# Peptides against a protein of PDB entry 3QIS, part 27

Target 1, 334 residues: chain A of PDB entry 3QIS
Amino acid sequence: PSLELSRREFVFENVKFRQLQKEKFQISNNGQVPCHFSFIPKLNDSQYCKPWLRAEPFEGYLEPNETVDISLDVYVSKDSVTILNSGEDKIEDILVLHLDRGKDYFLTISGNYLPSCFGTSLEALCRMKRPIREVPVTKLIDLEEDSFLEKEKSLLQMVPLDEGASERPLQVPKEIWLLVDHLFKYACHQEDLFQTPGMQEELQQIIDCLDTSIPETIPGSNHSVAEALLIFLEALPEPVICYELYQRCLDSAYDPRICRQVISQLPRCHRNVFRYLMAFLRELLKFSEYNSVNANMIATLFTSLLLRPPPNLMARQTPSDRQRAIQFLLGFLL

## One batch from the design tools (peptide; made by RFdiffusion4, then SolubleMPNN)

Design b1_p9_6_s3 (from b1_p9_6, 6 letters changed)
Fold by OpenDDE base, seed 5:
Structure b1_p9_6_s3 (fold): chain B 334 residues (1-334), chain A 9 residues (1-9)
Amino acid sequence: as target 1 above (334 residues)
Amino acid sequence: SFLESYRPP
């Protein structure tokens, strides 16, 4: 069997978090026999492509003189955003289109990624006083390395950050401050806040705004700004409550004193973000007659974002563990 | 407000 391919090189320029890009090509059976095609893994790979790439269809049959369109879809989710922001991964891949009893056809994928504050660590963002798109990529790497070392020091030693001559980190990321300050000013009376979804176009505008500027006002509806906060918290590489404290939060869920002690052991930036969010959510609950927001709804929603099971325990989370996690958060909302 | 005490410089 043999195929003709209309294109073999694909360039995805200016790839952004949550923005779908598509490139299409045709494959034609120029042989005299039916052929089966499939995208196959390279020798050392478990998948035929990187997590941010897919082919549709990824397999099929072609009769003689049949032609099929294949879509190459690039989409950066929460699962790929962190490694792309750090430059550990890049918009580069090689796809192997295999024919049964035939040849391999190689497709080259290339492009560039635009860094986002979404999927960046709380530690790095606290060191970042300018929008992420103004920060050189080399400096982003240094900020993540320094942030990792400071997290490790803060876990090993309850030592105050030495007031050394380096610029003090922010108390909270400017991006979280901007989102919460907007919601506090404009959304406390918003009916169905955190219950109504935002608009996808407005979410992209909010992400682009936070990545490129320090706005006086965030664009979009209150629902889109609220959902952008949820997406930000979901995209964090480490949740606001660090994985190392997850089990201790569950074990303490019915003792308010121990719960406060567990939170006091968080890294400074994580502890500040947690306290800031809890203060905002307690203010929002005062307006429950207007916004239809209650403590059980908020605790259920934010628990999945703030108190995630460690990756090694994710498949083992029981309904009892979920209820303990919700009870832990309720003790800070009431 | 308590929220304003977290304002970035």
Scores: peptide ipSAE 0.382, ipTM 0.928, DockQ to the pose 0.934
Fold by OpenDDE base, seed 2:
Structure b1_p9_6_s3 (fold): chain B 334 residues (1-334), chain A 9 residues (1-9)
Amino acid sequence: as target 1 above (334 residues)
Amino acid sequence: SFLESYRPP
């Protein structure tokens, strides 16, 4: 069996978080026999492609002289955004299109990723006074390394020794501040806030706006701005409540005094973001007659974002653990 | 407001 491919090199320029890109090519059976094609893993890989790439269809049959269109879809989700922001991964892959009882065909995937404040650590963002797209990639790496060291020092209760002229970190990321300040100013009376989904086009505009500028006003509906805040919190490499404190939050869930003590042990940026969000959500709850938002809804929604189980415990989360997590957050909303 | 106390410079 043999195939003809219309293209073998694919370039995905300016790949962004949550923005789907598609490149198409054709495969044709130029042989005299039916053939089965499939994308197969390389020798050291478990998957035929990186997590941000998909082929559709990834397998199929072709009769003699049959042609099929294959879509190569590039989509950076929350699962790939952090490793692409750090430059640990890149928009590069090699796909192996295997023909049963035939040869392999290699496809080259290349491109560039544009960093996002979505999927960037709270520590790095607190050191980032300019939009992420204005920050050189080399400096992003340095900011992430420095942020890791500061988090560890904070957890170890080590006094920062070196008063070196490192610019004082922000209290909260500017991106979170902008989202919350917008919602506080314009969305407190918004009916069904956090219950109505945003528009996908508006969400992309909000993400691009926060990545490239410091806007006076965020574009889009209040629903889109609200959903952008949820997406931001979901995309954090580490949740606002650090994984190290997850179990202690559950254990303290029915003691509001211990809950506050646990939060006091968060790294400075995480603690500030938590307090800032809780202050906003308590203000939002004052407008419950207008926005139909209640404490149980907000606690249920934000608990999954702010108090995520560590990756090793995700599969073991009980309904009791979820209820404790909700109860923990309720103690800050009421 | 309390929220304004978190304003970035």
Scores: peptide ipSAE 0.383, ipTM 0.929, DockQ to the pose 0.927
Fold by OpenDDE base, seed 1:
Structure b1_p9_6_s3 (fold): chain B 334 residues (1-334), chain A 9 residues (1-9)
Amino acid sequence: as target 1 above (334 residues)
Amino acid sequence: SFLESYRPP
């Protein structure tokens, strides 16, 4: 069996978080026998492609002289955004199109990723006074490394932040401040806030706006700005409540004093973001007659974002753990 | 406001 491929090299330029790109190619059975094709893992890989890439179809049968169009879809989700922002991963892959009883055909995937403030750590963003697209990639790596070291020092409670040599970190990321300040100014009276989805085009504009500028006003509807805040919180590599404190939050859920003590142990940036968000959400709850937002809805929604189970516990989260997590957050909303 | 106290410089 043999295949003819219309293209073998694919370039995905300017790949962005949550922006789907598609490239298509044709495969043709130029042989005299039916063939089965499939994308197969390389020798050391578990998957035929990286998490941000998909082939459709990834397998199929071709009769003699039959042709099929294959779509290569590039989509950076929350699961790939952090490793692409850091440059740990890149828009590069090799696909192996296997022909049963035939040859392997190699497809080269290449391109460039444009960094996003979405999927960047709170620590790095607190050190980032300019939009992420203005920050050299080398400096992004340094900011993430420095952020890890500062998180670790903060958890160890040993070294006072050396006040001397580095520009003082922001209290909260400018991106969170911009989103929350917009919602506070313009969305407190918005009916069904956090209940109505935003528009995908507006979400992309908001992401691009935060990645490239410091706007006076965020573009899009209040629903899109609200959803952008949720997406931002969901995409954080480390949730606002660090994984290390997850169990202690659950254990303290019914003691408001212990809950406040647990939050006080968060790294400075995480603690500031948590307090800032809770202050905003308490303000939003004063307008419940207009926005239909209540404490139980907000606690349920934000608990999954702010208080994520550690990866090792994700599969074991009980209904009781979820209820405790919600109760923990309620103690800051009421 | 408390929210304004978090304003980036």
Scores: peptide ipSAE 0.384, ipTM 0.929, DockQ to the pose 0.937
Fold by OpenDDE base, seed 3:
Structure b1_p9_6_s3 (fold): chain B 334 residues (1-334), chain A 9 residues (1-9)
Amino acid sequence: as target 1 above (334 residues)
Amino acid sequence: SFLESYRPP
């Protein structure tokens, strides 16, 4: 069996978070026998492609002289955004199109990723005074390394922040501040806030705006700005409540004094973001007659974002653990 | 407000 491929090289320029790109090619059975094709893993890989790439179809049968279109879809989700922002991964892959009882065909995937403030750590963003697209990639790596070291020092209760570090970190990321300040100014009276979805086009405009500028006003509807805040919190590599404190939050959920003590042990940036968000949400709840927002809805929604189980515990999360997590957050909203 | 105390410079 043999195949003819219309293309073997694919370039995905300017790949962005949550922006789907598609490239298509044709495969043709130029043989005299039916053939089965499939994308197969390389020798050391568990998957035929990286998490941000998909082939559709990824397998099939071709009769003699049959042709099929294959779509190569590049989509950076929350699951790939962090490793692409850091440059740990890149828009590069090799696909192996296997022909049963035939040869392998190699496809080269290349391109470039444009970093996002979405999927970047709170620590790095607190050190980032300019939009992420203005920051050289080399400096992003340094900011992540410095952020890791500062988190470790904070956890170890070691050395006071050397007052001699030339630039004080922001109290909260500018992106979080911009989203919350917009919602506080314009969305407190918005009916069905956090219940009505945003528009996908507006969400992309908000992401691009936060990645490239420091706007005076965020573009889009209040619903799109609200959903952008949820997407931002979901995409964080580490949740606002660090994984190390997850179990202690559950254990303290019915003691408001212990809950506050647990939050005081968060890294400075995480603690500031948590307190800032809780202050905003308490203000939003004062307008419940206008925005249809209640404490139980907000606690349920934000608990999944702010107080995520560690990856090793996700499969073990009981209904009781979810209820304790919600109760923990309720103690800051009421 | 308390929210404004978090304003980036």
Scores: peptide ipSAE 0.398, ipTM 0.931, DockQ to the pose 0.937

Design b1_p9_7_s1 (from b1_p9_7, 4 letters changed)
Fold by OpenDDE base, seed 3:
Structure b1_p9_7_s1 (fold): chain B 334 residues (1-334), chain A 9 residues (1-9)
Amino acid sequence: as target 1 above (334 residues)
Amino acid sequence: SFLESYRPP
């Protein structure tokens, strides 16, 4: 069996978070026998492609002289955004199109990723005074390394922040501040806030705006700005409540004094973001007659974002653990 | 407000 491929090289320029790109090619059975094709893993890989790439179809049968279109879809989700922002991964892959009882065909995937403030750590963003697209990639790596070291020092209760570090970190990321300040100014009276979805086009405009500028006003509807805040919190590599404190939050959920003590042990940036968000949400709840927002809805929604189980515990999360997590957050909203 | 105390410079 043999195949003819219309293309073997694919370039995905300017790949962005949550922006789907598609490239298509044709495969043709130029043989005299039916053939089965499939994308197969390389020798050391568990998957035929990286998490941000998909082939559709990824397998099939071709009769003699049959042709099929294959779509190569590049989509950076929350699951790939962090490793692409850091440059740990890149828009590069090799696909192996296997022909049963035939040869392998190699496809080269290349391109470039444009970093996002979405999927970047709170620590790095607190050190980032300019939009992420203005920051050289080399400096992003340094900011992540410095952020890791500062988190470790904070956890170890070691050395006071050397007052001699030339630039004080922001109290909260500018992106979080911009989203919350917009919602506080314009969305407190918005009916069905956090219940009505945003528009996908507006969400992309908000992401691009936060990645490239420091706007005076965020573009889009209040619903799109609200959903952008949820997407931002979901995409964080580490949740606002660090994984190390997850179990202690559950254990303290019915003691408001212990809950506050647990939050005081968060890294400075995480603690500031948590307190800032809780202050905003308490203000939003004062307008419940206008925005249809209640404490139980907000606690349920934000608990999944702010107080995520560690990856090793996700499969073990009981209904009781979810209820304790919600109760923990309720103690800051009421 | 308390929210404004978090304003980036």
Scores: peptide ipSAE 0.398, ipTM 0.931, DockQ to the pose 0.940
Fold by OpenDDE base, seed 1:
Structure b1_p9_7_s1 (fold): chain B 334 residues (1-334), chain A 9 residues (1-9)
Amino acid sequence: as target 1 above (334 residues)
Amino acid sequence: SFLESYRPP
């Protein structure tokens, strides 16, 4: 069996978080026998492609002289955004199109990723006074490394932040401040806030706006700005409540004093973001007659974002753990 | 406001 491929090299330029790109190619059975094709893992890989890439179809049968169009879809989700922002991963892959009883055909995937403030750590963003697209990639790596070291020092409670040599970190990321300040100014009276989805085009504009500028006003509807805040919180590599404190939050859920003590142990940036968000959400709850937002809805929604189970516990989260997590957050909303 | 106290410089 043999295949003819219309293209073998694919370039995905300017790949962005949550922006789907598609490239298509044709495969043709130029042989005299039916063939089965499939994308197969390389020798050391578990998957035929990286998490941000998909082939459709990834397998199929071709009769003699039959042709099929294959779509290569590039989509950076929350699961790939952090490793692409850091440059740990890149828009590069090799696909192996296997022909049963035939040859392997190699497809080269290449391109460039444009960094996003979405999927960047709170620590790095607190050190980032300019939009992420203005920050050299080398400096992004340094900011993430420095952020890890500062998180670790903060958890160890040993070294006072050396006040001397580095520009003082922001209290909260400018991106969170911009989103929350917009919602506070313009969305407190918005009916069904956090209940109505935003528009995908507006979400992309908001992401691009935060990645490239410091706007006076965020573009899009209040629903899109609200959803952008949720997406931002969901995409954080480390949730606002660090994984290390997850169990202690659950254990303290019914003691408001212990809950406040647990939050006080968060790294400075995480603690500031948590307090800032809770202050905003308490303000939003004063307008419940207009926005239909209540404490139980907000606690349920934000608990999954702010208080994520550690990866090792994700599969074991009980209904009781979820209820405790919600109760923990309620103690800051009421 | 408390929210304004978090304003980036």
Scores: peptide ipSAE 0.384, ipTM 0.929, DockQ to the pose 0.938
Fold by OpenDDE base, seed 2:
Structure b1_p9_7_s1 (fold): chain B 334 residues (1-334), chain A 9 residues (1-9)
Amino acid sequence: as target 1 above (334 residues)
Amino acid sequence: SFLESYRPP
């Protein structure tokens, strides 16, 4: 069996978080026999492609002289955004299109990723006074390394020794501040806030706006701005409540005094973001007659974002653990 | 407001 491919090199320029890109090519059976094609893993890989790439269809049959269109879809989700922001991964892959009882065909995937404040650590963002797209990639790496060291020092209760002229970190990321300040100013009376989904086009505009500028006003509906805040919190490499404190939050869930003590042990940026969000959500709850938002809804929604189980415990989360997590957050909303 | 106390410079 043999195939003809219309293209073998694919370039995905300016790949962004949550923005789907598609490149198409054709495969044709130029042989005299039916053939089965499939994308197969390389020798050291478990998957035929990186997590941000998909082929559709990834397998199929072709009769003699049959042609099929294959879509190569590039989509950076929350699962790939952090490793692409750090430059640990890149928009590069090699796909192996295997023909049963035939040869392999290699496809080259290349491109560039544009960093996002979505999927960037709270520590790095607190050191980032300019939009992420204005920050050189080399400096992003340095900011992430420095942020890791500061988090560890904070957890170890080590006094920062070196008063070196490192610019004082922000209290909260500017991106979170902008989202919350917008919602506080314009969305407190918004009916069904956090219950109505945003528009996908508006969400992309909000993400691009926060990545490239410091806007006076965020574009889009209040629903889109609200959903952008949820997406931001979901995309954090580490949740606002650090994984190290997850179990202690559950254990303290029915003691509001211990809950506050646990939060006091968060790294400075995480603690500030938590307090800032809780202050906003308590203000939002004052407008419950207008926005139909209640404490149980907000606690249920934000608990999954702010108090995520560590990756090793995700599969073991009980309904009791979820209820404790909700109860923990309720103690800050009421 | 309390929220304004978190304003970035």
Scores: peptide ipSAE 0.383, ipTM 0.929, DockQ to the pose 0.930
Fold by OpenDDE base, seed 5:
Structure b1_p9_7_s1 (fold): chain B 334 residues (1-334), chain A 9 residues (1-9)
Amino acid sequence: as target 1 above (334 residues)
Amino acid sequence: SFLESYRPP
């Protein structure tokens, strides 16, 4: 069997978090026999492509003189955003289109990624006083390395950050401050806040705004700004409550004193973000007659974002563990 | 407000 391919090189320029890009090509059976095609893994790979790439269809049959369109879809989710922001991964891949009893056809994928504050660590963002798109990529790497070392020091030693001559980190990321300050000013009376979804176009505008500027006002509806906060918290590489404290939060869920002690052991930036969010959510609950927001709804929603099971325990989370996690958060909302 | 005490410089 043999195929003709209309294109073999694909360039995805200016790839952004949550923005779908598509490139299409045709494959034609120029042989005299039916052929089966499939995208196959390279020798050392478990998948035929990187997590941010897919082919549709990824397999099929072609009769003689049949032609099929294949879509190459690039989409950066929460699962790929962190490694792309750090430059550990890049918009580069090689796809192997295999024919049964035939040849391999190689497709080259290339492009560039635009860094986002979404999927960046709380530690790095606290060191970042300018929008992420103004920060050189080399400096982003240094900020993540320094942030990792400071997290490790803060876990090993309850030592105050030495007031050394380096610029003090922010108390909270400017991006979280901007989102919460907007919601506090404009959304406390918003009916169905955190219950109504935002608009996808407005979410992209909010992400682009936070990545490129320090706005006086965030664009979009209150629902889109609220959902952008949820997406930000979901995209964090480490949740606001660090994985190392997850089990201790569950074990303490019915003792308010121990719960406060567990939170006091968080890294400074994580502890500040947690306290800031809890203060905002307690203010929002005062307006429950207007916004239809209650403590059980908020605790259920934010628990999945703030108190995630460690990756090694994710498949083992029981309904009892979920209820303990919700009870832990309720003790800070009431 | 308590929220304003977290304002970035």
Scores: peptide ipSAE 0.382, ipTM 0.928, DockQ to the pose 0.935

